# Ledger of designs, part 72: peptides against a protein of PDB entry 3JWR

Target 1, 323 residues: chain A of PDB entry 3JWR
Amino acid sequence: TRELQSLAAAVVPSAQTLKITDFSFSDFELSDLETALCTIRMFTDLNLVQNFQMKHEVLCRWILSVKKNYRKNVAYHNWRHAFNTAQCMFAALKAGKIQNKLTDLEILALLIAALSHDLDHRGVNNSYIQRSEHPLAQLYCHSIMEHHHFDQCLMILNSPGNQILSGLSIEEYKTTLKIIKQAILATDLALYIKRRGEFFELIRKNQFNLEDPHQKELFLAMLMTACDLSAITKPWPIQQRIAELVATEFFDQGDRERKELNIEPTDLMNREKKNKIPSMQVGFIDAICLQLYEALTHVSEDCFPLLDGCRKNRQKWQALAEQ
Target 2, 298 residues: chain A of PDB entry 3JWR as posed
Amino acid sequence: TRELQSLAAAVVPSAQTLKITDFSFSDFELSDLETALCTIRMFTDLNLVQNFQMKHEVLCRWILSVKKNYRKNVAYHNWRHAFNTAQCMFAALKAGKIQNKLTDLEILALLIAALSHDLDHRGVNNSYIQRSEHPLAQLYCHSIMEHHHFDQCLMILNSPGNQILSGLSIEEYKTTLKIIKQAILATDLALYIKRRGEFFELIRKNQFNLEDPHQKELFLAMLMTACDLSAITKPWPIQQRIAELVATEFWEQGDQVGFIDFVCTQLYEALTHVSEDCFPLLDGCRKNRQKWQALAEQ

## One batch from the design tools (peptide)

Design b1_p22_1_s4 (made by RFdiffusion4, then SolubleMPNN; from b1_p22_1, 16 letters changed)
Fold by OpenDDE base, seed 2:
Structure b1_p22_1_s4 (fold): chain B 323 residues (1-323), chain A 22 residues (1-22)
Amino acid sequence: as target 1 above (323 residues)
Amino acid sequence: SDQEFADRLLEEVRREEERLAK
């Protein structure tokens, strides 16, 4: 395609020029092509292209394929969300110095997972999928959408001309796929809530050890969630804009719940409760976000900007809630 | 209150967790 030719021939700017190492990064000013260039830079600067012998054209095609398999009519869970998740992962690995704590295969898997974790998202949550008796709900008992996202990820990775993992040994390939699957599934917030207690307790007791395979898996799951939710850490103008996109998508679901299922939506998804967004954001930060970024900062102090951003945004939302 | 919302959110997530555990 013309798009592939343009991408493959383009000079890829440095990470410094693209500012993709910054936790304060915003994609608002970037074209789709520029987001793809940023993605190439992430793979290159993490040494993934070299270490796993990726062909440039294949990587370009894969990126474009991933981007194409996000829906354009979904307000939040689209390519830009996936891209921002991956950028946060990149920043956490580089600026947050987590790269030194992980294997190359783990880094490869996390970056692929971040980009792929919401593939073909429909703008509705697992509860809606289940209640609407969607065909996907018959295939999977829990984490319905996350299983679907992984299936889409696997489909793309195995598509002709998109095989970025062809340079891996059989064992490396198996390991990578396992980690990708676990990382994508970990983005189910229900699983996060289920598992986070173990992680926080290990941190609290100063018993956290990445040399333990189980604890490593747990950490990768927590890191994925931290990147997935990283919009809450962004500078206030960026945070506000993203919160509007999230609200739009949730309200669209709520409208569908009323129309299609004859169900009164929860406040989070109720358009008539827009005035409650500030208090809901405070609640979300306190219940879900703060402890995670505190724990992550304990693992690597260089991740502090995520925690600091989250705290600052809590204050901003609280001030709005008191008005 | 913010805490009430947090509690509701946590409850919703916990309910889903319980469903996943069955």
Scores: peptide ipSAE 0.022, ipTM 0.621, DockQ to the pose 0.456
Fold by OpenDDE base, seed 4:
Structure b1_p22_1_s4 (fold): chain B 323 residues (1-323), chain A 22 residues (1-22)
Amino acid sequence: as target 1 above (323 residues)
Amino acid sequence: SDQEFADRLLEEVRREEERLAK
């Protein structure tokens, strides 16, 4: 395609120029092509292209395929969300120095997972899918959308001309897919809530050890969640804008819940409760986010900007809630 | 508490899954 030709022929700017190592990164000013260029740079600078012998054209095609399989009519859970998740992963790996703690296969898997974790997201949560009796709800009992996201990821990875993993051995391929699956499934917030206690306890007791395979898996799950939620860590102007996108999508779901399911939505998804957004954001930060970024910072102190950003945004939201 | 809030959320999800599994 013309798009592929343009991307494949383009000079990829440095990570410094693209600012993709910054935790404060914003994609608002970037074109779709520029986001694809950033993604190429992430793979390159993580040595994934070299180590796994990726063909440039294949990588370009894969990126474009992933982007194409996000919906444009979804306010938040779109390509830009996936891209920002991946950028946060890249920043955590580089600036946060987590790269030194992981294998190349784990890094490969995490980056693919970050980009793929919300493929074909429909702008509604698992609860809506279940209650609407959607066909996907018949396939999976839990983490319905996350299973679908992984299925989409696998489909793309196996599509002709998109096989960025073709340079891997069979064993490496299997390992990578396992990690990708686990990472995508980990983005189900329900699973995060279920598992985070173990992670926090290990940190609290100073018993956390990445050499333990189970703890490694747990860490990768927590890291995925940290990147998935990283909008909450962004500089306040960026945070506000992203919060608006999230609210838009949630309100759209709430409107559909009223219309299609004849139910009153929760406050979070109720357009009429817009005035509660600041207090809900504070609650979300306290209940879900703060402990995660605290724990992540304990694993790698260089991830502190994520925690600091989260704390600063809590203060801002609290101030608005008090008005 | 924050943990109680999270636990309640998890419980709601779990209950819905169980309902649908019947």
Scores: peptide ipSAE 0.020, ipTM 0.629, DockQ to the pose 0.240
Fold by OpenDDE base, seed 1:
Structure b1_p22_1_s4 (fold): chain B 323 residues (1-323), chain A 22 residues (1-22)
Amino acid sequence: as target 1 above (323 residues)
Amino acid sequence: SDQEFADRLLEEVRREEERLAK
């Protein structure tokens, strides 16, 4: 395609030029082409292209295929969300120095998972999918959309001309797919809530050990959630704008819940409760976000900007909630 | 409390999963 030709022929700027190592990164000013260029740079600077013998054209095609399989009519869970999740992963690996704690296969899997974790997202949560009796709800009882996202990821990875993992051995391929699946499934917030207690307790007791395979898996899950929720850590103007996108999508779901399911939406998805957004954001930060970024910062102190950003945004939302 | 909020969210998800599993 013309898009592929343009991307494949383009000079890829440095990570410094693209500012993709910054935890404060914003994609608002970037074109779709520039987001694809950033993605190429992430793979290159993580040594994934070299270590796994990726062909440039195949990588370009894969990136464009992933981007194409996000819906344009979804306000928040679109390509830009996936891209920002991957950028936060890249920043955590580089600036946060987590790269030194992981294997190349784990890094490869995490980056693919971050880009793929919301593929074909429909702008509705698992609860809506269940209550609407969607066909996907018949295939999976738990983490319905996350299983679907992984299925889409696998489909793309196996599509002709998109096989970025063709340089891996059979064992490396299996390992990578396992980690990708676990990482995508970990973005189900219900699973995060279920598992986080074990992680926090290990940190609290100073018993956390990445050499333990179970603890490694647990850490990768927590890291995925930290990147998926990273909008809450961004500078206030960015956070506020992203919160508006999230609210738009949630309100669209709430409107559909009224019309299609004949139910009253929760406050979070109720357009009439827009004035409750600041207090709900404070509650979300306290209940879900703060402990995660505290624990992550304990594993790597260089991840502190995520925690600091989260704390600053809590203060901003609290101030709005008091008005 | 923060834990109560998280527990409520988990319980809501669990209930829907159980409903579909029946």
Scores: peptide ipSAE 0.021, ipTM 0.619, DockQ to the pose 0.286
Fold by OpenDDE base, seed 5:
Structure b1_p22_1_s4 (fold): chain B 323 residues (1-323), chain A 22 residues (1-22)
Amino acid sequence: as target 1 above (323 residues)
Amino acid sequence: SDQEFADRLLEEVRREEERLAK
């Protein structure tokens, strides 16, 4: 395609030029092509292209395939969300200095997972999928959408001309897929809530050890969530705009719940309660975000900008909630 | 409180996932 030719022939700017090492990064001004260029740079600067012998054209095709399998009619859970998740992962690995704590296979898996974690997202949560008796709800008992996202990820990885993992040994391939699956499934917020207590307790007791395979898996899950939720850490103008996108998608679901399921939506998804957004954001930050970024900062102090951004946005949302 | 609301919402999500996992 012309798009592939343009991407494959383009000079990829440096990470510094693209500002993709910045936790304050915004994609709002970027074209789709520029987001793809940023993605190539992430793979290159993490040494993944070299270490796993990726062909440039195959990587370009894979990126475009991933982008194509996000829906444009979804307000928030689209390619830009996946891209921003991956950018935060890249920033955490580089600027946050987490790269040195992980293997190349783990880094490879995390980056693929970040880009793929919401593939074919429909702008509705697992609860809606279940309540609507969607065919996917018959295939999977829990984490319905996350299983679907992983299936989509596998489909793309195995598609002709998209096999970015072809340079891996059989054992490396199996390991990578295992980590990708775990990472995508970890983005189910219900699983995060279930598992975070163990992580926080290990941190609190100073017993956290990345050399332990179970703790490593737990950390990768927490890191995925931290990147997935990273919009809450962005500079206020960016955070506010992203919050509007999230609200739009949630309200769209709420409207569908009324129309299709004859259900009164929760406050979070109720368009009539948009005035509650500031207070709900404060609650979300306190209940979900703060402890995670505190724990992540404990693992690597260079991740502090995520925590600081989250704290600053809490203050901003609190001020709005008091008006 | 907003925290209580968030906690309740999260608990509902968790319970539903646990139910489905059985």
Scores: peptide ipSAE 0.022, ipTM 0.629, DockQ to the pose 0.523

Design b1_p22_2 (made by RFdiffusion4)
Fold by OpenDDE base, seed 2:
Structure b1_p22_2 (fold): chain B 323 residues (1-323), chain A 22 residues (1-22)
Amino acid sequence: as target 1 above (323 residues)
Amino acid sequence: TAALYSMKTVEEIEKELEEQWE
């Protein structure tokens, strides 16, 4: 395609020029082509292209295929969300120095997972999928959408001309797919809530050890969630804009719940409760985000900008809730 | 390569994941 030819022939700017190592990064000013160039730079600067012998054209095609499999009519869970998740992962690995704690296969898996974690998202949560009796709800009992996202990820990785993992051994391939699946499934907030207590307790007791395979898996899950939720850490103007996109998608779901399911939506999904957004954001930060970024900062102090951003945005939302 | 992709490999991964989450 013309798009592939343009991407494959383009000079990829440096990570410094693209600012993709910054925790304060915003994609709002970037074209779709520039987001793809940023993604190439992430793979290159993490040494993934060299270490796993990726062909440039295959990587370009894979990126474009991933981007194409996000829906444009979804307000938040689209390519830009996946791209921002991957950018936060890249920043956490580089600027946050998490790369020094992980293997190349783990880094490869996390970057693929971050880009792929919401593939073909429909702008509705697992509860809606279950209540609407969608065919996917018959296949999976828990983490319905996350299983679907992984299935889409696997489909793309195996598509002709998209096989970025073709340079791996059989054992490396198996390991990578395992980590990708675990990482994508970990983005279900219900699983995060279930598992986070173990992680926080290990940190609190100073018993956290990345040499333990179970604790490594737990850490990768927490890191994925930290990147997935990273919008809450962004400078206030960026956070506020993203919160509007999230609210739009949630209200669209709530409108569908009324119309299609004849149910009253929860406050989070209820357009008529827009005035509660600031207080709900404070509640979300307190219940979900703060402890996660505190624990992540304990693992790597260079991740502090994420925690600091979260704290600053809590104050901003609290001030709005008091008006 | 296509030879790296195996449905058995996916099933093995799924089984291992289920055992870890029990």
Scores: peptide ipSAE 0.018, ipTM 0.551, DockQ to the pose 0.028
Fold by OpenDDE base, seed 1:
Structure b1_p22_2 (fold): chain B 323 residues (1-323), chain A 22 residues (1-22)
Amino acid sequence: as target 1 above (323 residues)
Amino acid sequence: TAALYSMKTVEEIEKELEEQWE
């Protein structure tokens, strides 16, 4: 395709030029081509291209295939969300120095997972899928969309000319796929809520050990969630803009719930309750986000910008809630 | 294709994950 030719022939700017190591990164001004260039840079600077012998054209095709399998008519859960999740992962690995704590396979898996974690997202949550009796709800009992995202990820990875993992041994490939699946499934907030207590307790007791395979898996799950939710950590103008996209998508779901399911949406998805967004954001930060970024910062102090950003945005949302 | 089939199926990975989360 013309897009592939353009991407494959383009000079990839440095991570410094692209600012992709910054926790404050914004994609708002980037073209789709520039987001793809950023993605190539992430793979390159994490040594994944070299260590796993990725062909440049194959990587380019894979990136474009991933991008293509996000829906354009979804306000938030689109390519830009996946790209920003991956950028946060990259920043956490590099600037946050998490790279030094992980294997190359774990890093590979996390980056692929971050880019892929919402593939073919429909702009509706698992509850909607279940209540609408969608065919996917018959395949999976829990984490319905996350399983679908992984299936889409696997489909792309196995598609002709997209096989970025072809340089791996069979064992490395299996390990990578396992981690990818775990990481994508970990983006279900229900699973995060279920598992986070163990992680926080390990941190609190100073018993956290990445050499323990179970604790490693737990950490990777928490790191994925931290990157997926990273919009809450962004500078306030960016956070506000992303919150508008999230609200748009949630309201679109609420409108569909009324129309298609004949139900009253929850406050979060109710367009008429837009004025509750600030207080709901404070509640979300307190219930879900703060402890996660505190724990992550305990694992690596260089991740503090995520925690600081979250705290600052809590203050901003609180001020709006008092208005 | 054949090399992929010698790899753990998605279903096998799912089962392992489910067992771990139990």
Scores: peptide ipSAE 0.020, ipTM 0.554, DockQ to the pose 0.029; fails the geometry check
Fold by OpenDDE base, seed 4:
Structure b1_p22_2 (fold): chain B 323 residues (1-323), chain A 22 residues (1-22)
Amino acid sequence: as target 1 above (323 residues)
Amino acid sequence: TAALYSMKTVEEIEKELEEQWE
């Protein structure tokens, strides 16, 4: 395609020029081509292209295929969300120095998972899919969309000309796919809530050890969630804009819940309760986000900008909730 | 790829993950 030719022939700017190592990164000013260039730079600077012998054209095609399999009519869970999740992963690996704690296969898997974790997202949550009796709800009992996202990821990885993992051994390939699946499934907040207590307790007791395979898996899951939720850590102007996108998508679901399911939406998805957004954001930060970024910062102090950003945004949302 | 055929099925991996998280 013309898009592939343009991407494959383009000079890829440095990570410094692209600012993709910054936790404060924003994609708002970037074109789709520039987001693809940033993604190439992430693979290159993590040594994934070299270590796994990726062909440049294949990587370009894969990135474009992933981007193409996100829906454009979804307000938040689109390519830009996946791209920002991957950028946060890249920043956590580089600036947050998490790279030094992980294997190359784990890094490869996490980056692929971050880019792929919401593939073909429909702008509705698992509860809506289940209640609407969607065909996907017949295939999976829980984490319905996350299973679908992984299936889409696997389909793309195995598509002709998109096989970025072709340089891996059979064992490396198996390991990578296992980690990708675990990482994508970990983005279900229900699973996060279920597992986070173990992680926080290990941190609290100073018993956390990345050399333990179970604790490594747990950490990768927590890191995925931390990147997926990273919008809450962004500078206030960016946070506000992203919160508006999230609210738009949730309100669209709420409108569909009223129309299609004849139910009253929750406050989070109720367009009539926009005035509750600030207090709900404070509640979300306190219940879900703060402890995660605190724990991540205990694993690597260089991840502090995520925690600091989350705390600053909590203060801003609290001030709005008091008005 | 040949690597795909030597892997656990998606369903097998899902089952293992589900059992691990139960």
Scores: peptide ipSAE 0.017, ipTM 0.536, DockQ to the pose 0.031; fails the geometry check
Fold by OpenDDE base, seed 3:
Structure b1_p22_2 (fold): chain B 323 residues (1-323), chain A 22 residues (1-22)
Amino acid sequence: as target 1 above (323 residues)
Amino acid sequence: TAALYSMKTVEEIEKELEEQWE
């Protein structure tokens, strides 16, 4: 395609020029081509292209295929969300100095997972899919969408001309797919809530050890969630705009819940309760976000900008909730 | 062949994941 030719022939700017090491990064001003260039830079600067012998054209095709398999009619869970998740992962690995704590296969898996974790997202949550008796709800009982996202990820990875993992040994390939699956499934907030207590307790007791395979897996899951939720850490103008996109998607689901399921939506998804957004954001930060970024900052102090951003946005949302 | 191998690998991975999450 012309898009592939343009991408493959383009000079990829430095990570510094693209600002993709910044925790404050915003994609709002970037074209789709520029997001693809940023993604190439992430793979390159993490040494993934070199270490796993990726062909440039294959990587370009894979990126474009991943981007194409996100829906454009979904307000939030689209390519830009996946791209921002991957950018936060890159920033956490580089600026947050987590790269030195992980293997190359783990880094490869996390970056692929971050880009792929919401593939073919429909703008509705697992509860809606279950209640609507969607065909996907017949295949999976838990983490329905996350299983679907992984299936889409696997389909793309195995598609002709998209096989970015072709340079891996069989054992490396198996390991990578395992970690990708675990990482995508970890983006289910229900699983995060179930597992986070163990992680926080290990941190609290100073017993956290990345040399333990179970604790490594737990950390990768927590890191994925931290990147997936990273919009809450962004500078206030960026946070507000992303929160509007999230609210739009949730309200669209709520409207569908009324029309298709004849149910009253929860406050989070109820368009009539827009005035509760600030207080709900405070509640979300307190219940889900703060402890995660505190724990991540304990693992690597260089991740502090994520925690600081989350705290600052909590104050901003609290001030709006008091009006 | 690669697709079939990938499927077996995924099934093995799923079993391992299920065992870890129990």
Scores: peptide ipSAE 0.020, ipTM 0.552, DockQ to the pose 0.029

